# Peptides against a protein of PDB entry 6DSZ: the designs that were tried, part 166

Target 1, 361 residues: chain A of PDB entry 6DSZ
Amino acid sequence: NYVVTAQKPTAVNGCVTGHFTSAEDLNLLIAKNTRLEIYVVTAEGLRPVKEVGMYGKIAVMELFRPKGESKDLLFILTAKYNACILEYKQSGESIDIITRAHGNVQDRIGRPSETGIIGIIDPECRMIGLRLYDGLFKVIPLDRDNKELKAFNIRLEELHVIDVKFLYGCQAPTICFVYQDPQGRHVKTYEVSLREKEFNKGPWKQENVEAEASMVIAVPEPFGGAIIIGQESITYHNGDKYLAIAPPIIKQSTIVCHNRVDPNGSRYLLGDMEGRLFMLLLEKEEQMDGTVTLKDLRVELLGETSIAECLTYLDNGVVFVGSRLGDSQLVKLNVDSNEQGSYVVAMETFTNLGPIVDMCV

## One batch from the design tools (peptide; made by RFdiffusion4, then SolubleMPNN)

Design b2_p18_6_s2 (from b2_p18_6, 9 letters changed)
Fold by OpenDDE base, seed 4:
Structure b2_p18_6_s2 (fold): chain B 361 residues (1-361), chain A 18 residues (1-18)
Amino acid sequence: as target 1 above (361 residues)
Amino acid sequence: VRWSAEEEQAFLEKLAAA
């Protein structure tokens, strides 16, 4: 019996940062196919805490903190539509990952969306939204007392959703999404009624965005609204203000991932298909009434990394570059550029041995 | 309008046939 010690997956398909192990600890969580790796971010680097095997490829991994929780909970959805909410518990030296809730959210019939599984969480933790199938938006109400995740579908008239996020600062849970129809790509918003299990008209829409608009970034307060990233343009809209930039530098390669650097949404990391790392900057203007508005958008090339599948800003200018195609990296962002004009220095590299081809034994 | 289970099923069937 050759126990082929199945090589652990090394390709990263997701990463998230938050306070999962404690309220005080900064964690990096890394999804590697069916494996979840939990690290504590320290001044010395990443300290491994726990590895967890999942019963399926992790498709969605998001941290969220419901009202009255001292630390973040973890939502995971697998490619086989198994959903769970996980809690980290430590009792002395014993570390347990507890399933707070679970469920299968697969529909019996439906066309899986071409852009894959999208999972999002309302910033106020009212619900989880899932785009699994064309023409459907699945809602999981977040209730603390429920061990079984219950979901319902809302019909989407827009059959081809490209990306979707929950907006910040909305009275009702509000989604913003890019969709495609025969006329092109558009941005639309919907309010989600948990009570009526339907969409209401959202605060704004933007028809005829860039044809290759592919990503939505929900911007926290005080700015609010969303950033729409395309091949050639980056746009901001919050219902009242619209701003667009078309920096030539982003046209060279498609931006494929993003991560918020500042809690207030003033800066975002952007990664493209060539492994270029950018900073998107939101320049603020303070109004006389104390309101903060977006003055301008700016993109700066920071340097080059491995091709990011996911990015997460940790702390103190340290960024984790999760790569599926290449080696994952910890990189340091410097204030000053090197002689080559790069602000990026690799701190640590994690060898990617490639996709574990499921050898069907 | 809240979908009934039947309406949802009919919609899904329509999507699967397309």
Scores: peptide ipSAE 0.018, ipTM 0.447, DockQ to the pose 0.010
Fold by OpenDDE base, seed 1:
Structure b2_p18_6_s2 (fold): chain B 361 residues (1-361), chain A 18 residues (1-18)
Amino acid sequence: as target 1 above (361 residues)
Amino acid sequence: VRWSAEEEQAFLEKLAAA
């Protein structure tokens, strides 16, 4: 009986960093199809802690910390619409991944969106939002004692949502999204009422953004608002302030992923379809009243990596580059460029053996 | 050795200024 050890998936389709194993540990979590890998980030590198098999391809993986939790919880949604909230629990040498809540969020009626599944979590952990189907926004209220993830739908008038995020610093949960209509692409905001199960008017909108606007980044306080990334432009809007840049360097290849570097949202890593790694910088201006406003946006080319499906800044200038098409990497950011003008040095490379052809026999 | 939050912030600021 040759147990053909099914090759473990090597292509990365998601990664997140946070404090999942403890409040003190920095973790890297990697999604590889149906597999979740959990690492602790150490001074010596990545230490493997646990691998978890999921009953389906991971489509969404997000860390969040509800009020009163000492460490992050993990939300996972599979491509078959199975949702769960996971907790890491260690008791001596025993390691358990506990399912705090689960549910299936599939609708009987709906057109699956062409841009795929989007899952987002309110920064204040009031709800999870899901864009699964055109014209619907699914809400999962977050309740501490809820073992069953119950969801409801809110109708979106905007049928073609490109990307959506929850904003920071909002009294009510507020989404910001890019959508397309016959007139072009636009940005809109909605407040989400849990009580009424409806949208209310959001704080701002921006009509006629760049035609290829594809990503929304929610910016934390003190800036607030959102960054909209297109093919040719990067724009910031918070309701009061608008800034746009069109750096020629980003026009060469489409930006496909991003990750916030610092908690204050002053820096973001950007990856494009050619494996170029950028830093987006939000320059601060301190007002006389002590308020911080955005002065300018800047983009800097750091170097080249594998084509990123996902990026996450760890610590000590180390970045994990999760790749679906190529080898994943740990890279080091340096203050000084090398002889080639690159600020990026590869530390470790993880061989991608290609797609496991699930031979459905 | 892990950097302190302050050291990491200082590094990131230097990287941003470069």
Scores: peptide ipSAE 0.027, ipTM 0.596, DockQ to the pose 0.801; fails the geometry check
Fold by OpenDDE base, seed 2:
Structure b2_p18_6_s2 (fold): chain B 361 residues (1-361), chain A 18 residues (1-18)
Amino acid sequence: as target 1 above (361 residues)
Amino acid sequence: VRWSAEEEQAFLEKLAAA
């Protein structure tokens, strides 16, 4: 009887950065199937703090900080629709991950969406939104003043949502999403009414975006709005301003992940299917009235990494490249290119042993 | 299985107490 010691999963399927262990610590949280790894980012590298086994494959992992919390909480949704909100507690040397809330958000009726589970949190922490099934948007209220609100579904007329985010700077929680219909792909916005449990018309829409538009990035203030990433184009829209670029370099491989570098949304990392790492830059224009508008978009090739499933900017130009298909990496972004023209230097590599094929012999 | 009203209430209370 060879007890095959179940190897720990090594393929990364999600990563997030924030202040989970304390208000001051910068953390990297890594999802590896059913395993959550918690690190503190230090000058010496990643310090492991704790590993947590989850009751299912992690499908959504998002940090958020409700009003009055000193540190971030962690929302996790599993592929089996088990939801939880986790808090890190440390008392001396004792480390506990506390479940603040849990529940199963599975519906008895609904077609699971082909594009998978999407979970998003309102930037003002008013709600969690879940796209689990075609034609439904589930809302988990986070309103402290209205404790009687239960999780509910709102019907979406748009059955084929590709990606969805909450927008920043909206009076009411507002979603922006890419959807597909027989005429192509489009972008639409809806306001979410917690009171009426319905969608209201959002501030803007963009019909007939690029046919392969696949990602929505919500842009924080002062810009606001969203970036839509396609195969051939990157577009910005905020209701008042529209700007599109079509840099030839992005046509070579599909962009598959992104991460915000600057809190103000001036820079984003982009990763493609060939392991190329890009910087998307939002150039500012200050108006005479002190308003900040988008002047231009620019994409710069930084270098090559492992094929990213997820990217996380840490600090000081250090980026975690979470890979499902290859080895995950810590990489350093440099101001100056090397002799090969790359701005990326690998600092550490984490071996991916691949999926454990349970050969039932 | 949806969150019970009690589970949701307990969550909101814990958030408010922090």
Scores: peptide ipSAE 0.000, ipTM 0.241, DockQ to the pose 0.014; fails the geometry check
Fold by OpenDDE base, seed 3:
Structure b2_p18_6_s2 (fold): chain B 361 residues (1-361), chain A 18 residues (1-18)
Amino acid sequence: as target 1 above (361 residues)
Amino acid sequence: VRWSAEEEQAFLEKLAAA
């Protein structure tokens, strides 16, 4: 019986950076279909720590730190709706990935959404939100002692949600989402009541956004609010401030992924379908009362990479470019451009062997 | 060598100014 060791998946479908192995370690976690790869980011590059086989294709992978945890926990949702919360534990040389909680969140009734599975975590770790099916928003309350991930559905009137995030700085968990109706695309907010298991009116809405608005970025304090990315425009809204830009350079190709660089949300990496890497900059204005407001938005072309499925800023201007269609890369951002005007230098390339055809023998 | 948070921030600020 030749156990043909199936080739390991190489196409990246998710990546996240945080402190998973310890409070001090900076980690890169990479999802490759059913495989989770865990690295420590070092001055010398990526040090592999552990590879974990998951029971299904990873659809959502998010790090979060509940109150009282010294390091991040990992939320995973598979394409078969198996949810788990994972913890890294090391005891000497023994490395274990512990399941803190698990559950299946599949509904018997529901239309799977065309935009696929969306999973989000409240910044204050009060709940996980899942958009799995049209017209439903699933909530998983986060409780410290809960080993079983129990979920409930809230009816969502907006049937065609494009993207959704939890906002920062909200007294109650608040979602912001782009949705489509016959009149176009719109942005709306809802507060999520865990007690009543319903939506309450959110702090703001914006009707008739760009027709191709596709992504929501929740912006941390002090700015708060959200960025909405379209094909032609990037908009910011926080209930009090609205700002829109339409840089011609983003019209050439659709932006498909983003990652926050600064903890305060002043900069974001953007990747498009042509492999262009951009920096989105939020320019601040300090008011006389000491409040910080958004003055302007700016987009700068940094250079070209592999077509990103996901991006994550690591440290020291190093970015991981997770690619599904091409080779994944570690790239260095430089202060000075090269002769071609690029700020991007490839440091390492990870060969993508393409889709593993499960040859059923 | 891993940069300090301050060095990284200064680097990122230079990138934003370029």
Scores: peptide ipSAE 0.019, ipTM 0.535, DockQ to the pose 0.804

Design b2_p18_6_s3 (from b2_p18_6, 9 letters changed)
Fold by OpenDDE base, seed 1:
Structure b2_p18_6_s3 (fold): chain B 361 residues (1-361), chain A 18 residues (1-18)
Amino acid sequence: as target 1 above (361 residues)
Amino acid sequence: MRWSEEEEKEYLDKLAAA
């Protein structure tokens, strides 16, 4: 009996960092198709804690901390629209992953969006937002006592959403999104009313952004607002302040992923299709009244890595580079450049054995 | 040992200044 040990997937399709196992532990969570890997980040490196099989390919994986929780919860959505909220629970040496809530959020009617599934969580943990279908925004209200994830749809006039995030510091949950119409790409905001199950006018909009604007980054307070990443430009807008840069270096390859480094949103990692790793910096200006405003944006090339599908800053200048096309890496960001002028040094490389072709024999 | 938030910030500030 040849036990064909089904080769475990090695291609990474998502990663997230947070405090999932405890309030004190820093965790790296890695999505590899249907598999979730949980690590603790230690001074010695990544320590494996648990592996979890999911009932489908992981499409969304986000950590969030509701008010009064000591540690993060994990939201997962599969490509088959199975949603769950997971909690890590340890009792002595016994480790359990508890499903706090679950549900199927598939609609019978709707065109699946060509840009795939987008899942976002309100920073104040009021709701989960899902862009699954064109012209619809699905909302899952977050309630502690609800074991069944119930969702409703809001009609979105903008049929071609490119990317969407929840903004920080908003009285009501507010989304910011890039959309395309016949006139080009634009940025718009909407407030989400849970009570009325509708959109209200958001605080700002920006018409006619760069034609290839592809990503929205929500910026935490004190800056607030959003960063819009394009092929040629990076723009910031918060309703009151607008700033744009067009560094020539980003034109060489499309930026495809990002990760916030600083909790206050002063630094972001950017990865492009050539495996270049950048730092985006938000330069602060302190006003006489103690308010902090954005002075400038800067982009710096750090070095080269595997082509990132996802990036996450861990700690101590260490970054996990999750790759679908190449080997995933742990890399160190150094203050001083190496002999090749790179500030990036590979600490560990995780071999990607390629797509498991399920040969259904 | 993990860096403090201050040490982390200082390190990242040096990285951005290079």
Scores: peptide ipSAE 0.412, ipTM 0.887, DockQ to the pose 0.881; fails the geometry check
Fold by OpenDDE base, seed 2:
Structure b2_p18_6_s3 (fold): chain B 361 residues (1-361), chain A 18 residues (1-18)
Amino acid sequence: as target 1 above (361 residues)
Amino acid sequence: MRWSEEEEKEYLDKLAAA
C-alpha cells in the first residue's frame, strides 16, 4: 500500500502583505492553490503562524481594513465562486480563523471571462467588485453586521475587460478599467451607485491606449488617478494630468505583476515574464499652492528573480517573489550593486515541485 | 529591528538614486 502522501502545493498563485494577525504584526499571506499560509515578518525572516485549507482554489485574496477595525480582514474568493471574509483571532496559544461573512457569488447565467476572475476592494471599504463574467460587474456591499455576503450585478457595456481597479480619493466608489473593442484598447471610468445599482459616468476616459495595455494600478492620494502598463509604455492619468513613458528596457519582456512599495504610491515593483524586477518611481512636484503633482515617471532595473506570479514588498528592502513557474524567493534590495550589477540578492528560496500532474495510473 | 518609516524611506531613496 503506497500511501501517496498528498504533496502540499508549492506553486504560489497569490500573495499579500498587511496587518492580519494584529495591528502591529506585519504578515505575509501566501495562496498556494487551496492552501493559505500565514507568516509573521520578523527581523530573522518569515515565522509561520497558521496554514488554512480552503474549500477551493484561491482566485482572489485581498486584505482590507474597514473603519473601526484594529487590524486587516481578509477577503477570499475561490474559483468555485465561494466568497468569505476572514478574521484572525488569537486567544492565548489558540489561533482561530473566523469567518465573518460568506456567500456564493456564482451566477446561473453568464460566460466566465477568458482573462479569469478579477476581485477588487474599494479603498474606503464601501464595496467589493468582481469581474467574473463578460458584460457583468458584480458588487458586494460591505456591511459590518452582515454574515451573508449579498451581491448584485450591474451590466457592463464593455464586454472585454482586461483589468479593473477602484480609484482612490473618489466621493463615490469609482472603477477604472482597460477594455478591448474592435477599435483597440481603451481606459474608462465609472462611478458605482449602490443606491441605484447602476453605473454613472466616471471622471475621465482615455481612448486608444496602447494595444497591449494589460494592467491598471490605482494610485493613492496625493497623486490619485491610475497607471496603465502596456508592452511598450507606462502611462499615468488622473483626469487633469496625462504622462507617458516608453522605456526601451520594458519592451524586452511583458510586465505581468506589480506591487506598491510606498503607502503614498511613489514606488512600485514590476515583474516581467523573464523574471526581471523593476522599480517604477513617481517623481513629485510641489506647487506653490501646496498641491502635489506628478512630475515624471522613471523605471529602474533592479535585477533578476524567479518569474513572479505575484510580488509583495515587506519591509527593510525585502521583497517576497511568489512564483508559479519557479521557486518562490525572499529577496533583498540593496543600495549597492553586486559583482554582476544586480541590486537583488536572494535571501531564501522556496522549492516549487511544480503542478501535481494527476497521473491517472 | 524593523526600520522606522523614515529609515525605510531613506533607504529606498538611496536605492532609487543608485
Scores: peptide ipSAE 0.390, ipTM 0.878, DockQ to the pose 0.827
Fold by OpenDDE base, seed 3:
Structure b2_p18_6_s3 (fold): chain B 361 residues (1-361), chain A 18 residues (1-18)
Amino acid sequence: as target 1 above (361 residues)
Amino acid sequence: MRWSEEEEKEYLDKLAAA
């Protein structure tokens, strides 16, 4: 029995930060193809806790905290449409990753979307949304007692969805999405009725956004709304307020990933195809009535990293740069620039050995 | 040691002001 020590995957295809191992622990979770790596973020660096093999390539990995949970749960969807909700349990030195719920969400009929699998979770943990196929939005209701993930489809009139998120602060679960039609790209919102299993009219829409609008960021309260990232512009809309910026620096390379830094959504990391790391800043304006509105958007170049597939802010100005094409990195954001004008310093580099060629022997 | 939420906010505020 030659135990071919299968080379562990090193290319990162997803990362998320949260409180998965405990309420107090800050965790970094890294998806490397079929492998999930769990770390605790410490003052000394990343401490490995557990590695988990999944029954397929991880396509979606999201942390969420249902009401009454002390720590985050992990939603995973594989490229084979196996969905699961995972919980971390530790008893002494014994660590177990428990499947709370699972299900296969594959449809017999549907065109797989060209932009791949999108999975999103309602901020209030009412449902999971999945864009798997063109013209369909799959909903998984979240119920604490349900060990079987049941899903239903809602028909989308918009056949070519580019990106979709759930909005914050909505009475009903509300999606915001960029879609393309023959006239260009547009932003639309829908409320999702679990009861009626249909879409209702959302609070707002924005027709004729930038032609290359590619990402939606849902902004937490008090701002609410969404940021739309394009090739040339970044726009904000919340139904009442619209702002757009077109900083020349973002035209040089396509922004491909983002991560929220502040819980209130005042800062976001942006990564582009050249490995440039940006900070997107939401400047607040406090109104006389105590309402907080968005005053302006600003983009600052922080420095250069490996080309990010995913970004996640950890703590203490440390960012994990998950790379599929290059080495993943831990980087420090500094207040002062170095001699090259960079605010980014690499702390640790994780060698990417490239794609595991499954040698089918 | 991990920074407090306040220390982290102050640090990030300084980063954004630079």
Scores: peptide ipSAE 0.397, ipTM 0.881, DockQ to the pose 0.793
Fold by OpenDDE base, seed 4:
Structure b2_p18_6_s3 (fold): chain B 361 residues (1-361), chain A 18 residues (1-18)
Amino acid sequence: as target 1 above (361 residues)
Amino acid sequence: MRWSEEEEKEYLDKLAAA
């Protein structure tokens, strides 16, 4: 009996940074198909802490910190619609990943969305939102005492949602999404009523955005609002202010992922399909009343990496580049460019052995 | 050592100014 030790998956399909193991630890969590890898970010690099097998391919992986929790919890949704909330517990040398809540969120009816599964968490941890099926938005209310993740659907009139996020600084949970209709792509907002289990009119909308608008970035306070990433343009809208840029450099390749660098949302990493790494900068203007407004948007090319499926800023100018198509990398962002004009230096490379074709022989 | 939030900000500000 040749126990073919099933080669561990190496292709990264998700990554997130937060404080999962403790309040003080900075963690990198990496999703590799059914495998979750947990690292502590140290001055010496990534220290592996735990690997966890999931019951299915990880489709969504998000850290969140409910009010009164000392550390982040992990929400995972699998491609088979198994949802769980995980907690890290350590007692001496004993490490346990505890399932605080779980549930299956599959619907018997509905067309699975062509753009795949989207999972988002309200910044105030009031709910999880899921776009699983066309014309439906699934809501999982977050309750501390509930071991069973219960969900309900709200009907979306917009059948073709491209991307969706929860906005920051909203009294009620508010989603912002890009959708497509026969007239083009548009941005809309909805408030989510947990009580009534319905959408209310959101604070703003933007009709007729760029035809290839593909990503929504929710911007934290003080700016608020959202960034919409297209093929040719990057736009900001918060209901009161609209800004758009069309830097020629982004037109060369489609931006496919993003990550917030600083907590206040002044900087975002952007990765494109050619492995180019950009910094998106939100320039601040402080008003005489002490309000902070967005003055301008700027995009800077930092350098080239592996083609990112996901990006996450760690600390000290270090970025994890999670790649599905190539080798994942730890890269350092430098203040000074190298001889080639790049601000990016690879620190570590993680070999991607490609898709494990389970050749059932 | 990990940078403070201030050191992090300063570094990132320098990176973006280039």
Scores: peptide ipSAE 0.405, ipTM 0.883, DockQ to the pose 0.848; fails the geometry check

